# Peptides against a protein of PDB entry 3NZW, part 129

Target 1, 212 residues: chain A of PDB entry 3NZW
Amino acid sequence: TTTLAFRFQGGIIVAVDSRATAGNWVASQTVKKVIEINPFLLGTMAGGAADCQFWETWLGSQCRLHELREKERISVAAASKILSNLVYQYKGAGLSMGTMICGYTRKEGPTIYYVDSDGTRLKGDIFCVGSGQTFAYGVLDSNYKWDLSVEDALYLGKRSILAAAHRDAYSGGSVNLYHVTEDGWIYHGNHDVGELFWKVKEEEGSFNNVIG
Target 2, 222 residues: chain B of PDB entry 3NZW
Amino acid sequence: QFNPYGDNGGTILGIAGEDFAVLAGDTRNITDYSINSRYEPKVFDCGDNIVMSANGFAADGDALVKRFKNSVKWYHFDHNDKKLSINSAARNIQHLLYGKRFFPYYVHTIIAGLDEDGKGAVYSFDPVGSYEREQCRAGGAAASLIMPFLDNQVNFKNQYEPGTNGKVKKPLKYLSVEEVIKLVRDSFTSATERHIQVGDGLEILIVTKDGVRKEFYELKRD

## One batch from the design tools (peptide; made by RFdiffusion4, then SolubleMPNN)

Design b2_p19_5_s2 (from b2_p19_5, 8 letters changed)
Fold by OpenDDE base, seed 2:
Structure b2_p19_5_s2 (fold): chain B 212 residues (1-212), chain C 222 residues (1-222), chain A 19 residues (1-19)
Amino acid sequence: as target 1 above (212 residues)
Amino acid sequence: as target 2 above (222 residues)
Amino acid sequence: SVYSGPFELEYLDKIIKPA
């Protein structure tokens, strides 16, 4: 798995691969590793598929309950804290989760929290999470600037996942791409890694380690 | 070390068509190298046009299916006999599976039916409740043999338009029920030849807007 | 963190018998 999120002048870019593995077996190439909690809040999934899917769905329910009770959208901080508190209760039980809670509220602006099953909760501007995270960081860190255009930021997110998919056997399938703004998240499509690879190779003259 | 789980082998396969869905499973039940039964159905009509199979440890599978069937009954009771949608069924099954997260059902679960738009739907679950809607999924002993075949024949993976030098992919299209049944039969026939835990019989449940029908085919019995 | 476990029974061994 490779997931990433980063803040920039235009909001948040979220990009994830879609491969699920069971050992050396590719279980699926089409997994949705982003949960759309509400129009302004996304969760990413790395680690145990069921753990992430179950608890982030549960988180969605908690966020909706908050909205109903408080008549306002839950903050990204609060949403991430709910999840963090939950996983902390299961500390030592064997949950496997590496998640990013990404969203926008008027109070917080664009916000990213990293939450994992060890109980770590971190606010930050750039996170790559998963087995391919180092590969993604290699591309992302090298090209990241706060002042990226939306177009460049989207491409950078997509390109970083592609790099990870190329080098990490546990990442692949497709890139699901999101842009989070003050108006909410925008889905920017599913990009097949195979097609994307050849396109990028041709356009950039990159990936010269692959002949063909 | 005590192992609470058995492995009863077998294979299951789901394929979603345009306006139908198919869920198939062999009828062999095995422990180690001994055939317990040559006819033990593992694909079930659960009502509301939902078919279900939980393949792996049969005791766990049976328990899960029973719990789901009960869940369907309770749903009707609580919601004035409202039909349970396939997506709601999937969520329900997730809760059943994840409820035993720390002592999981040792099964690969697949359900099939029609979505709210009348389109074929197949949902596949891991033992602890992760699920995905897919066009096709194989589970069980011969899943590794069948799934690549399904990728090729249902999703047209690695198929290209002739004369394009591999640059133009074969366009996706829905398969007819007859084509799907043929694929299922071919898949299980092939699996039976290569895997000892698959064989004896093939039960196919076909879900359409008109309900669930069953087909049975003999497989190799060796 | 690997998105691991789905659809394979062998994954349960990791859950039940953590090495």
Scores: peptide ipSAE 0.039, ipTM 0.831, DockQ to the pose 0.132
Fold by OpenDDE base, seed 5:
Structure b2_p19_5_s2 (fold): chain B 212 residues (1-212), chain C 222 residues (1-222), chain A 19 residues (1-19)
Amino acid sequence: as target 1 above (212 residues)
Amino acid sequence: as target 2 above (222 residues)
Amino acid sequence: SVYSGPFELEYLDKIIKPA
């Protein structure tokens, strides 16, 4: 798995691969590793698929309850805290989660929280999470700027996942790409890694370690 | 360490068509190398045009299916006999599975039916309740043998339009009921030849708008 | 390392039956 999120002048980019594995078995190439919690919040999935799906869906319910009670959208900070508190209650029980909660509220602006099953909760500008995270960081960190255009930011997210898919055997399938703004998230498509790889290689002259 | 789980072998397979879905399973029940039964159905009509199979440890599978059937009854009770949708069923099954997150049902679960638009739907679950909707899924002992075949024949992986030098992928299209049944039969026939835990009989449940139809085919009895 | 996927029965068996 490789997931990433970063904030920039245009909001947040979220990009994830879609490969699911069980050991050496490729269980699926089409897994949705971004959970659309609500129209304004995204959760990413790394680690145990069931743990992430179950609890991030649960989180969505909690966020809806908040909205009903408080008559306003929940903050990203509060949403991530709810999840963090939940996983903390299960500390030592064996949950496996590496998740990013991403959203854009008027109060907070573009906001990303990393939450994992170890009880860590971190606010930050850039996170890559998964077995391919180091590969994604290699590309993302090298090209990241706050002032990226939306187009360039989207490409950078996509390109970073592609790099990870290339080097990490546990990442691949496709890239699911999101742009998060104050008005909510926008889905920017599913990009097959095979097709994307050759396209990028041709356009950039990159991936020269592969002949083709 | 104490192992509370058995493995009763078998294989199940779901394929979604345009306006139908199929869920199939062999009828062999085995422990290690001993055949317990040559006809133990593992695919069930659960009502509301939903078929379900939970393959692996049979005791867990039976328990899970029973719980789901009860859930369907309760849903009817609570919602004035409203039909349970396949997506809601999937969510319910997730909760059933995840409710035992720390002592999981040792099963691979697949359900099949029609979505609210009348399109074929197949949902697959891991033992702890992760699920996704797919066009096809094999589970159980011979899943590793069958899935690559399904990738090729259902999802047309690694197939290209003739004369395009491999540049144009074969377009995705739905298979007919007849094509799917043939594919299922071929899959299980092949699996039976290569895996000792698969065989004896094949039961196929076909879900359409008209309800659930069952078909049975003999498999090798070795 | 954190990576995601469904737990196949064989994989689950490894988790439940630590060598």
Scores: peptide ipSAE 0.036, ipTM 0.813, DockQ to the pose 0.171
Fold by OpenDDE base, seed 3:
Structure b2_p19_5_s2 (fold): chain B 212 residues (1-212), chain C 222 residues (1-222), chain A 19 residues (1-19)
Amino acid sequence: as target 1 above (212 residues)
Amino acid sequence: as target 2 above (222 residues)
Amino acid sequence: SVYSGPFELEYLDKIIKPA
């Protein structure tokens, strides 16, 4: 798995691969590793598939309850804290989760929290999470700047996942791409890694280690 | 060390069509190299036009299916006999599976039916409740043999339009019920030839707007 | 493997028999 999220002048980019594995077996190439909690809030999933899917879905329910009770959208800080508190209760039980809670509220602006099953909760501007995270960081860190255009930021997110898919055997399938703004998240499609690879190679003149 | 799990072999296969879905399974039940039964059905009509199979350890599979059937009854009771949708059924099964997260059911679960738009739907589950809606899925002993075949024949993976030099993929299209049944039969026939835990009989449940139909075909009895 | 285990019984062994 490779997931990433980063803040820039235009909001937040979220990009994830879609491969699921069981050992050396590719179980699926089409897994959705982003949960759409509400129109302004996303969660990413890495680690144990069932743990992430179950508890982030549960988180969605908790966020909705908050909205009903408080008559306002839950903050990104509060949503991430709910999840963090939950996983902390299971500390030592064997949950495997690496998640990013990404969203926008008027109070907070664009916000990203990293939450994992070890009890770590971090606010930050850039995170890559999963077995392919180091490959994604290599591309992302080399090209990131706050003043990226929306187009360039979307491409950078997509391109970073592609790099990870190329080098990490546990990442692949497709890239699911999101842009989060003050008006909510926008889905920017599913990009097959095979097709994307050859397109990028041709357009950039990159991946020269692969003979076409 | 004590192992609470057994493995009864077998293979299951789900394929979604445009306005139908199929869930198929062989009828062989085996322990190690001994055939326990040549006709032990593992695909079930659970009501509300939902068919289900939980393949692996048969005792766990049977328990899970029974619990789900009970869940359907309770759903009707709580919601004035409202039909349980396939997506809600999937969520319910997730809770059943994840409720035993630390002592899981030793099964690969597949359900099939129609979604709320009348389109064929197949959902597949891991032992602890992760699930995905897919066009097709094989599970069980011969899943590794069948799944690549399904990728090629249902999703047209690695197929290209003639004369395009591999530049244009074969377009996706829905298969007819006859095509799907043929594909299922071919899959199980092939699996039976190469895997000792698959054989004897093939039971196919077909879900349409008119209900659930069952078909049976003999497999090799080796 | 991260995000693993969705469809194979072999993954269960990793859950109940952590290595």
Scores: peptide ipSAE 0.035, ipTM 0.819, DockQ to the pose 0.132
Fold by OpenDDE base, seed 1:
Structure b2_p19_5_s2 (fold): chain B 212 residues (1-212), chain C 222 residues (1-222), chain A 19 residues (1-19)
Amino acid sequence: as target 1 above (212 residues)
Amino acid sequence: as target 2 above (222 residues)
Amino acid sequence: SVYSGPFELEYLDKIIKPA
């Protein structure tokens, strides 16, 4: 798995691969590793598929309850804290989760929290999470600027996942791409890694380690 | 050490068509090298045009299917006999599976039916409740043999239009019921030849807007 | 972390049975 999120002048970019594995077996190439919690809040999934899918869905329910009770959308901080508290209660039980909670509120602005099953909760501007995270960081860090245009930021997110998919056997399938703004998240499509690879190779002259 | 899990072998296969879905399974039940039964159905009509199979440890599979069937009944009771949608069924099954997260059902679960738009739907579950809607999925003993075949024949992976030097992929298209049934039969026939835990009989449940139809085919009883 | 799922039964054996 490779997931990433980063803040920039235009909001948040979220990009994830879509491969699921069971050991050496590729179980699926089309897994959705982003949960759309609400129109302004996203959760990413890495680690155990069931753990992430179940608890992030549960988180969605908690966020909705908050909205109903408080007549206001839940903050990204509060949403991430709910999840963090939950996983902490299961500490030692064997949950496997590496998630990013990404969203926008008027109070916080664009915000990213990293939450994992070890109890870590971190606020930050840039996170890559998964077995391919180091490969993604390699591309992302080298090209990241706060002042990126939306177009460039989207491409950078997509390109970083592609790099990870190329080098990490546990990442691949496709890139699902999101842009989070003050008006909510926008889905920017599913991009097949195979097709994207050849396109990028041709356009950039990159991936010269592959002949073709 | 006591192992609470058995493995009864078998294989299941789901394929979604445009306006139908199929879920198929062999009828062999085996423990190690001993055939327990040559006809033990593992694909079930659960009502509301939903078919289900949970392949692996048969005791767990049966328990899970029974629990789901009960859930369907309760759903009707609570919602004035409203039909349970396939997506809601999937969510319900997730909760059943994840409820035993720390002592899981030792099964690979597949359900098939029609979505709210009348399109074929197949959902696949891991033992602890992660699920995905897919066009096709194989599960069980011969899944590793069949799934690549399905990738090729259903999703047309690695197929290209002739004369394009491999540059143009074969376009995706829905298969007819007849084509799907043939594909399923071929898959299980092939699996039976290569895997001892697959054989005896093949039961196929076909879901359409008109309901669930069952077909049975003999497999090798070797 | 690897997004592990759906698990095959053989993979489940590695997680649960060794215990």
Scores: peptide ipSAE 0.026, ipTM 0.814, DockQ to the pose 0.142

Design b2_p19_5_s3 (from b2_p19_5, 7 letters changed)
Fold by OpenDDE base, seed 3:
Structure b2_p19_5_s3 (fold): chain B 212 residues (1-212), chain C 222 residues (1-222), chain A 19 residues (1-19)
Amino acid sequence: as target 1 above (212 residues)
Amino acid sequence: as target 2 above (222 residues)
Amino acid sequence: MIYSEPFELEYLDKIIKPA
């Protein structure tokens, strides 16, 4: 798995691969590793697919309850804290979760929290999470700047996942790409890694380790 | 070391069509190298036009299916006989599976039916309740033999239009019920040849707007 | 930091999908 999220002048980019494995077996190439909690809030999943899918869906229910009670959309900080508190209660039970909670509220602006099953909760501008995270960071850190255009930011997210898919055997399938703004998240499509690789190689003159 | 799980072998396969879905399974039940039964159905009509199979440890599979059938019953009681949708069924099954997160059902679960738009739907589950909707899925002993075949024949993976020098992929299209049944039969006959835990009989449940139909075919009994 | 390694349940590691 490779997931990433980063803040920039235009909001948040979220990009993830779609491969699931069971040992050496490719169980699926089409897993949705972004969970749409609500129209304004995204969760990412790394680690145990069921743990992430179940509890982030549960988180969505908690967020909805908050909205009903408080007559206001929940903050990203509060949403991530709910999840963090939940996984903390299961500490030592064997949950495997590496998640990012991404959203945009008027109060907070664009906000990303990292939450994992070890009890870590971190606010930050850039996170890559999964077995391919180091490959993604290599591309992302080298090209990141706050002043990226939306187009360039989307490409950078996609390109970073592609790099990880190329080098990490546990990452691949396709890239799912999201842009989060104050008006909510926008889905920017599913990009098959096989097709994307050749396109990028041709356009950039990159991936010269592969002979075409 | 205590092993609470058995493995009863077998294989299941789901394929979604445009306005139908199929869920098929062999009827062999085995322990190690001993055939317990040559006809033990593992694909079930659960009502509300939903078919289900949980393949792996048969005791766990049967328990899960019974719990789901009971869930359907209670859903009707609580919601004035409202039909359970396939997506809601999938969510319910996730909760059943994840409720035993720390002592999981040792099964690969597949359900099939029609979505709210009348389109064929197949959902597959891991033992602890991760699920996704797919066009096709094989589960069980011979899943590793069948899935690559389904990738090629249902999703047309690695197929290109002739004369395009591999530049144009074969376009995706829905398969007819006859084509799907043929693929299912070919899959199981092939799997039976190469896997000892698959054989004896093939039961196919076909879900359409008109209900659930069953078909049966003989497999090798070796 | 978490790696998406296969779910290591003693009996289920070959079936459970890691993300």
Scores: peptide ipSAE 0.085, ipTM 0.796, DockQ to the pose 0.243; fails the geometry check
Fold by OpenDDE base, seed 1:
Structure b2_p19_5_s3 (fold): chain B 212 residues (1-212), chain C 222 residues (1-222), chain A 19 residues (1-19)
Amino acid sequence: as target 1 above (212 residues)
Amino acid sequence: as target 2 above (222 residues)
Amino acid sequence: MIYSEPFELEYLDKIIKPA
C-alpha cells in the first residue's frame, strides 16, 4: 500500500493506490483505500483491510453521532482522537492500521492526522503511509511546496503514488485521488497505473529505466 | 499444536452480469487428501435473492451462512418484511466476520445478487470482514488458477483491439448469462484438472429478477 | 493493504507497519 496526504495553499490532497495483497498473491487491484467518513472527512487505509475498513466506518458513525449531539461537525482533531483512543484500547491485540484522517473545518483549517495501531497520533502537513511510503516521499518531498496550484498538487499526489506503485510490489492497481477543501472532499477519479505510467513517461520523459 | 481450523478445499466463483449474477462452487469436500464427500453443496440461497458461499473450513462456512440466514430472518421481523438489499447484506456479513476478528472464520466469503438498480452484484469478503463489490471473484483452493482467467475473460485484462498496436483496450461489456455459465464451467473444469481439492460436481446459482435458479454439472471425479 | 488469510494474520502486522 501507498497512501499520502499533504496540506497546501488549496487544502489537502489525498492519493492512494488500490492494491491488496495476501503474501505474494495480488488479492485485488481495485480496493478503495479511502473511506469517505462524511462529506468533509476522509480516512485512508493501510495495513489490514478489514481493520481499517471496519473501524473507519465505525468512526464515521461516531462522527455522525457527534454532529447530532453537538449540532456541529466534528473536528479533525476529535475524529482522529476517537480513532486513536479506540486502537489504543486494542494495543497488542494485533490490529494493523496505518491511517490518515483528513478534513477541513473552519476552526482548524485543512488538517491531517496520522493514526496507527501502535497508538501513534501525529498532526502534520505531509504524510506517506504504507510499504511504498518511502518511494512516494522521494517524489513528494522533492516537488512539494505550499504554494502549489490545485492542479499541480493533484498531479503531485498522483505522481507520487505512481512512483510508489512502480517500485513497491505491494502497491499498484490504480490511483484514487481526492482534493479536500472547506466545502468538502472532491473525488478526482480513478487512474489506472498501467495507463498512467505510460502517459506520465511520455509527457515527462521520466521512468527512463523502462524501455517502451 | 492444536489447530482449530480445518481445510475442506473447494473453490467458489462469482460473476456479476448486467441484470444477473452467478455464484458457483464445486461440491467436493476434502480433508487433506481424503475426499469426504463428492456432493456437499456450499452455495446457498439465503433469501431476498441473495446467494452466499463461505469457502474454506466448512464448519466455519456453515456457521457463517446460518448466522446470515438468521440475520435475514430477523431483518424481516424488524423491518416489516422489507427485502434486504445486497449492500446491506454485505455490511451485515462484515459485522459477522469482524465480530470474530481474533478467532476468525476461516473462510473466503462471496455473495451474489442484484443491487437496488437491478444490476448484478458480487461482494467478496476476506476472513475478517473486509469486503469489496466486484464484477468477478474466485475464492478457495483454486482461486489462484481461476482469478487470472477471470481477469482476462470477464474484465478483458491484457486484451486489445486488433489493429491498434496495443493502444486501445478491448472495451468492457457485460457478458450474457450463457457466456458466464460457459466461463464458469470452463474455469472449474480447468481447475479440476490442476487442483486435487476441486472436482466431483459444479453447482451454479443464477440470480435474476425472477429469483434464483440452480444448475448442476458433473466434474471429474478423480 | 493485506487481505487477511486466516493463517496470515501474523503476517499482516509485518507488512502493514510503515517502517
Scores: peptide ipSAE 0.154, ipTM 0.783, DockQ to the pose 0.077
Fold by OpenDDE base, seed 4:
Structure b2_p19_5_s3 (fold): chain B 212 residues (1-212), chain C 222 residues (1-222), chain A 19 residues (1-19)
Amino acid sequence: as target 1 above (212 residues)
Amino acid sequence: as target 2 above (222 residues)
Amino acid sequence: MIYSEPFELEYLDKIIKPA
């Protein structure tokens, strides 16, 4: 798995691969590793697919309850804290979760929290999470700027996942790409890694370690 | 050390068409190298045009299917006989599975039916309730033998338009019910040849707007 | 940090999907 999220002048980019594995077996190439918690919040999945899918869906319900009770959208901080508190209650039970909660509220602006099953909760500008995270960081850190255009930011997210998919055997399938703004998240498509690889290689003159 | 799980083998396969879905399973039940039964159906009509199979440890599979059938019953009681949609069924099954997160059902679960738009739907589950809607899925003992074949024949993976030098993929299209049944039969006959836990009989449940139809085919009885 | 590597539960084969 490789997931990433980063803040920039235009909001948040979220990009994830779609491969699930069971040992050497590719269980799926089409896993949705972004959970649309609500129209304004995204959760990413790394670790146990069921753990993330179940609890982030549950989180969506909690966020809805908050909205009903408080008559206001939940903050990213509060949403991530709910999840963090939950996983902390299960600490030591064997949950496997590495998640990013991403959203944009008027109060907070673009906001990313990392939450994992060890009880860690971190606010930050850039996170890559998964077995391919170091590969993604290599590309992302080298090209990241706050002032990226939306187009360039989307490409950078996609390109970083592609790099990880290329080098990490546990990452691949496709890139799912999101842009988060104050008005909510926007889905920017599913990009097959096979097709994307050759396109990027041709356009950039990159991936010269592969003959083609 | 005591192992609470068994493995009863078998294989299941789901394929979604445009206006139908198919869920198939062999009828062999095995423990180790001993055939317990040559005809033990593992694909079930659960009502509301939903078919279900939970393949792996048969005791767990039967328990899960029974719980789901009960869920359907209670859904009708609570919601004035409203039909349970396939997506709601999938969510319910997730909760059934994840409710035993720390002592999981040792099964690979697949359900098939029609979505609310009348399109074929197949949902697959891991033992703890992660689920996805897919066009096709193989589960069980011979899943590793069948799934690559389905990738090629249902999703047309690695197929290209002739004369395009591999630059244009074969377009995706729905298969007819006849084509799907042929693929299912070929999949199971092939799997039976190479896997000892698959064989004896093949039961296919076809879900359409008109209900659930069952077909049976003989497999090798080796 | 979680690396999303395959995991195995007690008495289970690696059939649970890590993502």
Scores: peptide ipSAE 0.079, ipTM 0.796, DockQ to the pose 0.218; fails the geometry check
Fold by OpenDDE base, seed 2:
Structure b2_p19_5_s3 (fold): chain B 212 residues (1-212), chain C 222 residues (1-222), chain A 19 residues (1-19)
Amino acid sequence: as target 1 above (212 residues)
Amino acid sequence: as target 2 above (222 residues)
Amino acid sequence: MIYSEPFELEYLDKIIKPA
C-alpha cells in the first residue's frame, strides 16, 4: 500500500494506490483506499483493510451525529481525535491501521491528521503511509512546494504513487486521486498504473530503468 | 498449537452480468485428505434475491449464513417487509464479520444479486469484513487458479485489439448469462483437475429480476 | 509510523486482505 496526502496553497491532495495483497497473492487491484467519510472528509487506509474500512465508516457515522447535534460540520481535528481515541481503546488488541484524515474547514483550513493503531495522532503537511511510503516520499519531497498549482499538485500526487507502485511490490493497480478544498473533496479519477507508467515514461523521459 | 479452525476446502465463484449475477460453488466438503461429502451445498438463497456463500471453514460459513438469513428476517420485521438491497446486505455482513474481528469467521464470503438499478452485483468479503463490489471474484481453495482466468475472461485483462500492436485494450463488455455459465463451468472443471479439494458437483445460482435459478452440473469425483 | 504490512495472522494470512 501507498497512500499520501499533502497540504498546499490550493488545499489538499490525496493519492492512493489500489492493490491489496495477502502475502504474495494479489487479492485485489481495485481496492478503494480512500474512504469518503462525508463530502468534506476523506480517510485513507493502510494496514488492515477491514479495520480501516469498518472504523472509518463508523467515524463517518460519528461525524454525522456531531453535525446533527451541533448543527455544524465537525472539525478535522475532532474527527481525527474520535478515531484516535477509538483505536487507542483497542491498543494491544491487534488492530492494524495507518490512516490519514483529511479535510478542509474554514476554521482549520486544509488539515491532515495521521492516525495509527498505536494511538499516534499527528498533524502535518505531508504524509506518506504504507509499505511504499519511502518511494512516494522520494518523489514528493523532491518536488513539493507550497505554491504548487492545483494541476501540478495533482500530478505530483499521482506521480508519487506511481513511483511507489513501480518499486513496491505491495503497491499497484491504479491511482485514485482526490483534491480537497473548503467546498469538499473532488475525485480526480482512477488511473491505471500500467497505462500511467508508460504515459509518464514517455512524457517525462523517466523510468529509464525500464526498457520500452 | 491448537487450531480452532478447520478447512473444508471447496471453491466459490461470483460473476456479475449486466442484469444478472451468478454465484457458484462446488459441492465437495473435505477435511484434510478425506472427502466428507460429495454433495454439500455451500451457495444459498437468502431471500430478497440475494445469494450468499461463505467458503472455508464450513462451520463458520454455515453460522455466518444463518446469521445473515436471520438478519434478513429481522430486517423485514423492522422495516415492513422492505426488500433488503444488496449494498445494505453487504454492510450488514461486514458487521457480522467484524463483530468477530478478534476471533474471525474463517471464510471467504461472496454475495451476489442485483443492485437498486437492476444491475448485477457481486460483493466479496475477507474474514474480518473488508468488502468490495467487483465484477467477479473467486474464493476458496482454487481461487488462485480461477481468479487469473476470470481477470482474463471477464475483465479482459491483457487482451488487446488485433492489429493494434498491443496499444488498444479489448473493450469491456458485459457477458451474457450463457457466456458466464460457460466460464463458470470451465473454471470449475479446470480447478477440479488441478486441486484435490474441488470436485464432485457444481451448483450455480443465477439471480435475475425474476428470482433465483439453480443449476447443477457434475464434476469429477476423483 | 505504521508500515502497511499485511495482516500476518498466521492462520488467517491467506484470507485477510492487508491493505
Scores: peptide ipSAE 0.093, ipTM 0.799, DockQ to the pose 0.253; fails the geometry check

